Peptides against a protein of PDB entry 4ASU. Designs and how they scored, part 126

Target 1, 270 residues: chain A of PDB entry 4ASU
Amino acid sequence: ATLKDITRRLKSIKNIQKITKSMKMVAAAKYARAERELKPARVYGVGSLALYEKADIKTPEDKKKHLIIGVSSDRGLCGAIHSSVAKQMKSEAANLAAAGKEVKIIGVGDKIRSILHRTHSDQFLVTFKEVGRRPPTFGDASVIALELLNSGYEFDEGSIIFNRFRSVISYKTEEKPIFSLDTISSAESMSIYDDIDADVLRNYQEYSLANIIYYSLKESTTSEQSARMTAMDNASKNASEMIDKLTLTFNRTRQAVITKELIEIISGAA
Target 2, 83 residues: chain B of PDB entry 4ASU
Amino acid sequence: FTFASPTQVFFNSANVRQVDVPTQTGAFGILAAHVPTLQVLRPGLVVVHAEDGTTSKYFVSSGSVTVNADSSVQLLAEEAVTL

## One batch from the design tools (peptide; made by RFdiffusion4, then SolubleMPNN)

Design b2_p16_3_s3 (from b2_p16_3, 8 letters changed)
Fold by OpenDDE base, seed 1:
Structure b2_p16_3_s3 (fold): chain B 270 residues (1-270), chain C 83 residues (1-83), chain A 16 residues (1-16)
Amino acid sequence: as target 1 above (270 residues)
Amino acid sequence: as target 2 above (83 residues)
Amino acid sequence: EELEEARRRLEELLAA
């Protein structure tokens, strides 16, 4: 490589490093906010799941319709955040299909569609775009819940798959159950909740769905921002190492050029 | 007893004496060892009676309340404010 | 164009 080529590459990598450092700072700010907002959201979301845990809602084996909701975002450069969710979605879909279940998919965030469109396009009901630019609100979750309920797909049970935040350096892809109104109403374990008005139960289920979606979005957002911060830090370090290597190459090449010129001068003087 | 909105937690696994909630079917009080029930909230007043005799009041918009067999209670409001 | 190239290079750096 010529000195000019090395210099051009150095300049390019230095510019990338500036961008990655800037993105790291932005991600850090968003992470800090997301973590603060996750605290109440987790209490709220876990509270919403408490019924299903306490009542141990079971879906009869003869029920065949299953919904998978994958939660991520539209934005990349966050490590394995999207691929982790997609991987678990694929695994779950395959397992359900092997069990003779009908599977439909909802993607929250365009990245889910981007990863799964080739292999699972026929299973998608809807994909929600424009996720990740702003922090998710309960209103956003309500819109998603409403769209699901209005989709006409009468699922028996489902799973929502998202990245649960553990720490700034750790997340875990998890699955939480979602149940249809019919499944809840017919569950034997719900008998202790007798004399519940059908309209009340329907409305309760709508809130439950919105609550769980909201919770998943908050977990996902926090995980994503932390992962992006880490990814940008790693990219910055990798860029730094590459700059160092190229600088060494530049220096060696420069010395070689100087040596060659000196030899030519000496040879011409003889 | 857990009482939260999406953005704020008021009670987290707390022990309380009584919680009065506004539901679509009417207001009712949740006491110790209340029977399991599910209800949907209507806009109105929530009153939490602590074991020490203190009373806290909240205005809630919509949401749900769950009383489980193990006496755990989840009051989840879309919006809630302290009065 | 410069941004797209930067993104591509960034992706390469992240993949390494």
Scores: peptide ipSAE 0.038, ipTM 0.886, DockQ to the pose 0.014; fails the geometry check
Fold by OpenDDE base, seed 4:
Structure b2_p16_3_s3 (fold): chain B 270 residues (1-270), chain C 83 residues (1-83), chain A 16 residues (1-16)
Amino acid sequence: as target 1 above (270 residues)
Amino acid sequence: as target 2 above (83 residues)
Amino acid sequence: EELEEARRRLEELLAA
């Protein structure tokens, strides 16, 4: 490679390193906010899931329609955040199919669609875009919940898959259940909650769905920002290493050029 | 007893004497060993009676309340403020 | 965005 080539490459990588360092700082700021907002959101969301856990809601085997909701974002450069969700979605879809279930998919965040569009395009009901630009709000979750409920797909049971935040260096992709109004209404384990007005139960389930979506978004966001911070740090380090290598190559090449020029002078060729 | 909004936690697995909640069917008090129920909140006052006799008041918007067989209660309001 | 392009460029450069 010529000195010009090496210099161009060095400049390019240095510019990229500046970008990744900047992104790291942005991700760090967003992470700090996300982590603060996750604390109450987790209590809220886990509280919403308490019914399903305590009542141990079961879906009859004759009910075949299953909805998978994958939660991530539109934003890349965050390590395995999107691929982990997609991987578990694929696994869940395969398991459900093997069990004779009909599977439909909703993607929260465009990256889910980007990963799964080729293999699962026919199963997608809707993809929610414009996720991840700003911190998710309960309003956002409500919009998603409403759109889902109005999608026309009458699922029996669902799975919401998202990355649960564990620490700044760790997240875990996990699944939480979603149940249709009909499923929850007909569940035998719900008999102890008798004499509930149908409208009340409907509204309750709408809140539950919104609550769970909100919770998943908050977990996902916190996980994503943390992962992005790490990814950008790694990218910056990788760039640094490449810069060092190229710098050595540059110096060596420069010396060779100088030597050649000196030889030409000494030999009278120039 | 858990009482939270999406952005704030007021009670987290706390023991309380009584919680008065505003529901679409009317306000009711949740006591120890209350029968399991699911309700939807209407805008109104939540009153939490602590075991020590302290009373706390909150204004809530919409949401849900769950009373489980194990006496656990989840009060989840979309919006809630301390009064 | 520019970030995705940067990522792509970085990956290309690192792979070379």
Scores: peptide ipSAE 0.046, ipTM 0.898, DockQ to the pose 0.013
Fold by OpenDDE base, seed 5:
Structure b2_p16_3_s3 (fold): chain B 270 residues (1-270), chain C 83 residues (1-83), chain A 16 residues (1-16)
Amino acid sequence: as target 1 above (270 residues)
Amino acid sequence: as target 2 above (83 residues)
Amino acid sequence: EELEEARRRLEELLAA
């Protein structure tokens, strides 16, 4: 490589390092906010899931329609955040298919679609785009829930797959159940609950779905921002190491060029 | 008893004497060992009666309330404010 | 074009 080539590469990597450092700071700010907002969201979301855990709602085996909701975002450069969700979705879809279930997929965030479109295109109902630019709100979750309920796909049960935040250095892809109104209404375990009006139960289910989606979005966002911060930090460090290596190469190459020029001068003077 | 909105937690697994909630079917009081039920909230006042005799009032928008067989209660409001 | 190239290079840095 010529001195010019090395210089150009150095300049490029230095610029990238500036970008990664900036992105790290942005991710850090978003992470701090997300973590703060996750605290109440977790209580809220876990509270919504409590019914399903305590009532032990079971879907009859003869029910075949299963919905998988994968939750991520549109934005890249966040490590394995999207691939982890996609991997779990693939695994779940395969297991359900092996069990004779009909599987449909909803992607929250464009990245899931990007990963799964070739292998699972026929199973996708809808992909929600424009996720991840702003912190998710309950309104956003409600819109997603409503669109799901109005999609025309009459699922019996489903799975929402998302990254649960553990710490700044750790997340875990997990699955939570979602149930259709019919499944909840017909569940034997629900018999202990007082006579519930059908309209009330419908509205309750709508809130439950929105609540779970909201919770999943908050967990996902916090995990994503943390992962992005880490990824950008790693990229910045890698860039720094590369700059150091290229600088050494530059110095060696420069010395070689000078030596060659000196030899040419000496040889030409003879 | 858990009472939360998406953005704020008011009670987290707390023991309370009574919670009055506004539901679409009517306002009712949740006491200890209340029968399991599911209800949807209407805009109105939530009154929490603590074991120490203190009473707290909240305005809630929409949401849900769950009374489970284990006497746990989840009051989940879309929006809630302290009064 | 510069942004795409920067993205590509960034992805390479993240993969190393």
Scores: peptide ipSAE 0.043, ipTM 0.901, DockQ to the pose 0.014; fails the geometry check
Fold by OpenDDE base, seed 2:
Structure b2_p16_3_s3 (fold): chain B 270 residues (1-270), chain C 83 residues (1-83), chain A 16 residues (1-16)
Amino acid sequence: as target 1 above (270 residues)
Amino acid sequence: as target 2 above (83 residues)
Amino acid sequence: EELEEARRRLEELLAA
């Protein structure tokens, strides 16, 4: 490589490093906010899931329709955030299919569709786009929940798959159950709950779905921003190392050029 | 007893004496060992009676309340404010 | 074109 080529490459990598550092700072700011907002959201979301855990709602085996909701975002450059969710979605879909279930998929965030489109295009009901630019609100979750309930797909049970935030350096892809109104209404374990009006139960389930979606979005967002921050930090470090290597190469090449020129001068004078 | 909105936690697994909640069918009090039930909140006043005799009041917009067999209660409001 | 190249290089750096 000529000195000119090395210089051009150095300039390019230095520019990339500036970009990655900037992106790291942006991600850090978004992470800090997301983590703060996750604290109450987690209590809220876990509270919403308490019924399903305590009632141990079971779906009859003869019920065949299963909905998988994958939660991520539209934005890239966040490590394995999207692929982790997609991987678990694929695994769950395969397991359900093997069990003779009909599987439909909903993607929250365009990246899920991008990953699964080739292999699971026929199973997609809807993909929600424009996820990740702003922190998720309960209103956003409600819109998603309403769209799902009005989709006309009458699922028996479902799974929502998202990345749960553990720490700035760790997340875990998890699955939480979603149940249809019919499944809950018919569950034997629900008999212990006092005479519940059908309209009340319907409204309750609407809130429950919105609550779970909201919770998943908050967990996903926090995980994503943390992962992006880490990814940008790693990229910045990698760029730094490459700059160092190229700088050494530049210096060596420069010395070689000078030496060659000196030899030519000496040889020409001789 | 857990009482939270999407953005704020008021009680997290706390022991309380009684919680009065506004539901679509009317207001009712949740006492210790209340029968399991599911209800939807209407806009109104939530009153939490602590074991020490203190009373806290909240306004809620909508949401749900769950009373489980294990006496755990989840009051989840879409919006809630302290009064 | 420069932005696309920069993106490509960034992706390469992230994959490394």
Scores: peptide ipSAE 0.040, ipTM 0.892, DockQ to the pose 0.014

Design b2_p16_3_s4 (from b2_p16_3, 6 letters changed)
Fold by OpenDDE base, seed 1:
Structure b2_p16_3_s4 (fold): chain B 270 residues (1-270), chain C 83 residues (1-83), chain A 16 residues (1-16)
Amino acid sequence: as target 1 above (270 residues)
Amino acid sequence: as target 2 above (83 residues)
Amino acid sequence: DELERAREELNRLLAE
């Protein structure tokens, strides 16, 4: 490589390092906010799931319609955030298909569609775009829940897959169940709630769905921002190392050029 | 007893004496060992009676309340404010 | 073109 080539590459990498450093700072700010907002959201979301955990709702084996909701965002450069969700979605879809179930997919965030469109395009009901630019609100979750309920797909049970935040350096892809109104109503464990009005139960289920979606979005957002911060930090470090290597190469190459010129002068071959 | 909105937690696994909630079918009081039930909230007043006799009042919008067989209660409001 | 190249290089750095 010529000195000119090395210099050009150095300039490029230095610019990238500036960008990654800036992105790290932005991600850090967003992470701090997301983590603060996750605290109440987790209490709220876990509270909403308490019924299903305590009632141990089971779906009969003869029920075949299953909905998978994958939760991520539209934005990249956040490590394995999107691929982890997609991987689990694929695994779940394959397992369900092997069991003879019908599978439909909802993607929250465009990245899910981007990863799965080639292999699972026929299974997608809807993809929600414009996720990740701003913190998710309960209103956003309600819109998603409403769209799902109005999709016309009468699922028996479903799975919402998202990244749960553990720490600034750790997240875990998890699955939580969603159930249709009919499944809840017919569950034996719900017999203790038999005196509940059908309209009440329907409304309750609508809130439950919105609640779990909201919770998943908050977990996903926090995980994503943390992962992005880490990814940008790693990129900045890698860029720094590359700059050091190229600088050494530049110095060596420069010395070689000087040496060659000196030899030419001494030899009179110039 | 857990009482939360998406953005704020008022009670988290707390022990309370009684919670009065506004539901679509009417207001009712949740006491210790209340029978399991599911209800949807209507806009109205929530009153929490602590074991020490302290009473707290809240205005809530829509949401849900769950009383489980184990006597745990989840009050989840879309919006809630302290009065 | 420079931005695209920068993105490609960034992606490379992230994959390492």
Scores: peptide ipSAE 0.024, ipTM 0.861, DockQ to the pose 0.014
Fold by OpenDDE base, seed 4:
Structure b2_p16_3_s4 (fold): chain B 270 residues (1-270), chain C 83 residues (1-83), chain A 16 residues (1-16)
Amino acid sequence: as target 1 above (270 residues)
Amino acid sequence: as target 2 above (83 residues)
Amino acid sequence: DELERAREELNRLLAE
């Protein structure tokens, strides 16, 4: 490589490093906020899931329609955040198909669609875009829940798949169940609950869905920002290493050029 | 007893004497050993009676309340404020 | 996205 080539590469990588460092700082700030907001959101969301855990809601085997909701965002450069969700979605879809279930998919965040569009395009009901630019709100979750309920797909049971935040350096892709109104109303385990008006139960389930979606969004966001921070840090370090290598190459090449020039002068070839 | 909004936790697995909640079917009190039920919140007053006799009041918007067989209660309001 | 393009460029450069 010529000195010009090396210099060009050095300049490029240094510029990229500046970008990645900047993005790291932005991600760090967003992570800090997300982590603070996750604390109450987790209590809220886990509280909403308590019914399903305590009642041990089961979907009859003859019920075949299953909805998979993958939760991530539109924004890349966050390590394995999106691919982890997509991987588990694929696994779940395959398992359900093997069990004779009909599977439909909803993607929260455009990255899910980006990963799965080729292999699972026919199974997608809708993709919610414009996710990840700002912290998710309960209003956002409600919009998603409403759109889902109005999608026309009458699922029996569903799986919401998202990354649960563990720590700044760790997340875990998890699955939580969602149930249709029909499934929850007909579940034998619900018999212990006092006579519930159908309208009340419908409204309850609407809130439950919104609550769970909100919870998943908050977990996902926190996980994503921490992962992005790490990814950008790693990218910056990689850039630094490359800069060091190229700098050494530059120095060696420069010396060679100088030597050549000196030889030309000495030999009179200049 | 858990009482939370999406943005704030008021009670987390706490023991309380009684919780009065506003539901679409009317306000009712949740005491120990209350029968399992699901209800939807209407905008109104929540009153939490602690074991020590302290009473706390909250205004809530929409949401849900769950009373389980194990006496656990989840009060989940879309919005809630301390009064 | 500018950052995405930059990341791609970095990956290309690192692969050389």
Scores: peptide ipSAE 0.025, ipTM 0.867, DockQ to the pose 0.013
Fold by OpenDDE base, seed 3:
Structure b2_p16_3_s4 (fold): chain B 270 residues (1-270), chain C 83 residues (1-83), chain A 16 residues (1-16)
Amino acid sequence: as target 1 above (270 residues)
Amino acid sequence: as target 2 above (83 residues)
Amino acid sequence: DELERAREELNRLLAE
């Protein structure tokens, strides 16, 4: 490599390092906020899921329509956040298909669609874009829930797949159940909840769906920001190491060039 | 008893004596060992009666309330404020 | 072109 090439590369990597450092700081700030906002959201979301856990809702095997909601964002540079969700979505879709189920997919965030477009394009109902720029709100979740409910796809059960935040250095891709109104209404385990008005139950399910989506968004966001912070930190360190290596190479190459020039001068070959 | 909004937790797995909630079908009180039920909230007053006799009042917008067989209660409001 | 190269380099750095 010529000195020019090395210099160009050094400049590029230094610029990248500046960017990654800046992004790390931004991610750190967003992470701090996300973590704070996740605390109540988790209580809220887990509370919403309590019914399904306690009632042990089961979908009859003869019901074949399954919905998978993958939750991520539009934003990259966050490690395996998107690929982890996509991987689990693929696995779940394959398992369901093998079981004879019809699978439809909703992507929250453009990255899910980007990853799954080639293999699962025909299974997508809708993709929600513009996710991840700002912290998710309950309003956002409500919009997603409403669109899902109005999609016309009469699913029997579903799964929402998202990254659950564990710590600044750890997340886990998980799934939570989504049930249709009909599935809930017909579930044997719901018999103890007698005399529930149909309209009440419908409204309840609408809230439940929005609640779960909101929860998943908050978990996902926190996980994403943490992962991005880590990724940017790693990138910055890697850039630093590369800069050091290239600097050494530059110095060696420079010495070689100087030596060559000196030899040419001394020999009169110049 | 858990009472939360998306942005705030008021009670988290707390023991309370009674919770009065405004539902679309009418206001009702949730006591210990209340029968399992699902309801949706209408805008109105939530009153939490603690075991120590303390009473707290909240205004809630929409949401849901769940009473489970194990006597756990989840009051989940879209918006809630302490009064 | 330079931007693309930078992105590639960034991706490489992130992959390490």
Scores: peptide ipSAE 0.026, ipTM 0.860, DockQ to the pose 0.013
Fold by OpenDDE base, seed 2:
Structure b2_p16_3_s4 (fold): chain B 270 residues (1-270), chain C 83 residues (1-83), chain A 16 residues (1-16)
Amino acid sequence: as target 1 above (270 residues)
Amino acid sequence: as target 2 above (83 residues)
Amino acid sequence: DELERAREELNRLLAE
């Protein structure tokens, strides 16, 4: 490589390092906010799931329609955030298909569709785009819930798959159940609950779905920003190491050129 | 007893004496060992009676309330404010 | 062209 080539590469990597450092700072700021907002959202979301955990709602085996909701975002450069969700979605879809279930997929965030388009395009009902530019609100979750309920797909049960935040360096892809109104209303375990009007139960279920989606979005956002921050930090470190290596190469090459020139002068070959 | 909105937690697994909630069918009081039920909140006043005799008041916009067989209660409001 | 090269290089750095 010529001195010019090395210099060009050095400039390029230095620019990349500046970009990654900047992105790290942006991700850090978004992470800090997301973590603060996740605290109440987690209590809220876990509370919303309490019924399903305690009532042990079971879907009859003869029911075949299953909905998978994958939660991520539109934005890349966040490590394995999207691939982790997609991997679990694929696994769940395969298991359900093997069990003779009909599987439909909803993607929250465009990256899910991007990953699964080739293999699962026929199973997609809808993909929600414009996810990740701003922190998710309950209003956003409600919109998604309403669109799902109005999609015309009458699922029996479903799964929402998202990354749960553990720490700045750790997240875990998890699955939570979602149930149709019919499944809840017909569940034997629900008999212990006092006489509930059909309208009340319907409204309750709408809130429940919105609550779970909101919770998943908050967990996903926090996980994503943390992962992006880490990815950008790693990229910045890698760039730094490469700059050091190239600088050494540049110095060696420069010395070689000088030596060659000196030899030419001494030998009279110039 | 858990009482939260998407953005704020008021009670987290707390022991309370009684919670009065506004529902679409009317206001009712949740006491210890209340029968399991599901209700939807209407805009109105939530009153929490603590074991020490203190009373706290909140205004909620909408949401849900769940009373489980294990006596756990989840009051989840879309919006809530302390009064 | 330079921006595309920079993106490719960034992706390489991120893949490591």
Scores: peptide ipSAE 0.021, ipTM 0.862, DockQ to the pose 0.013

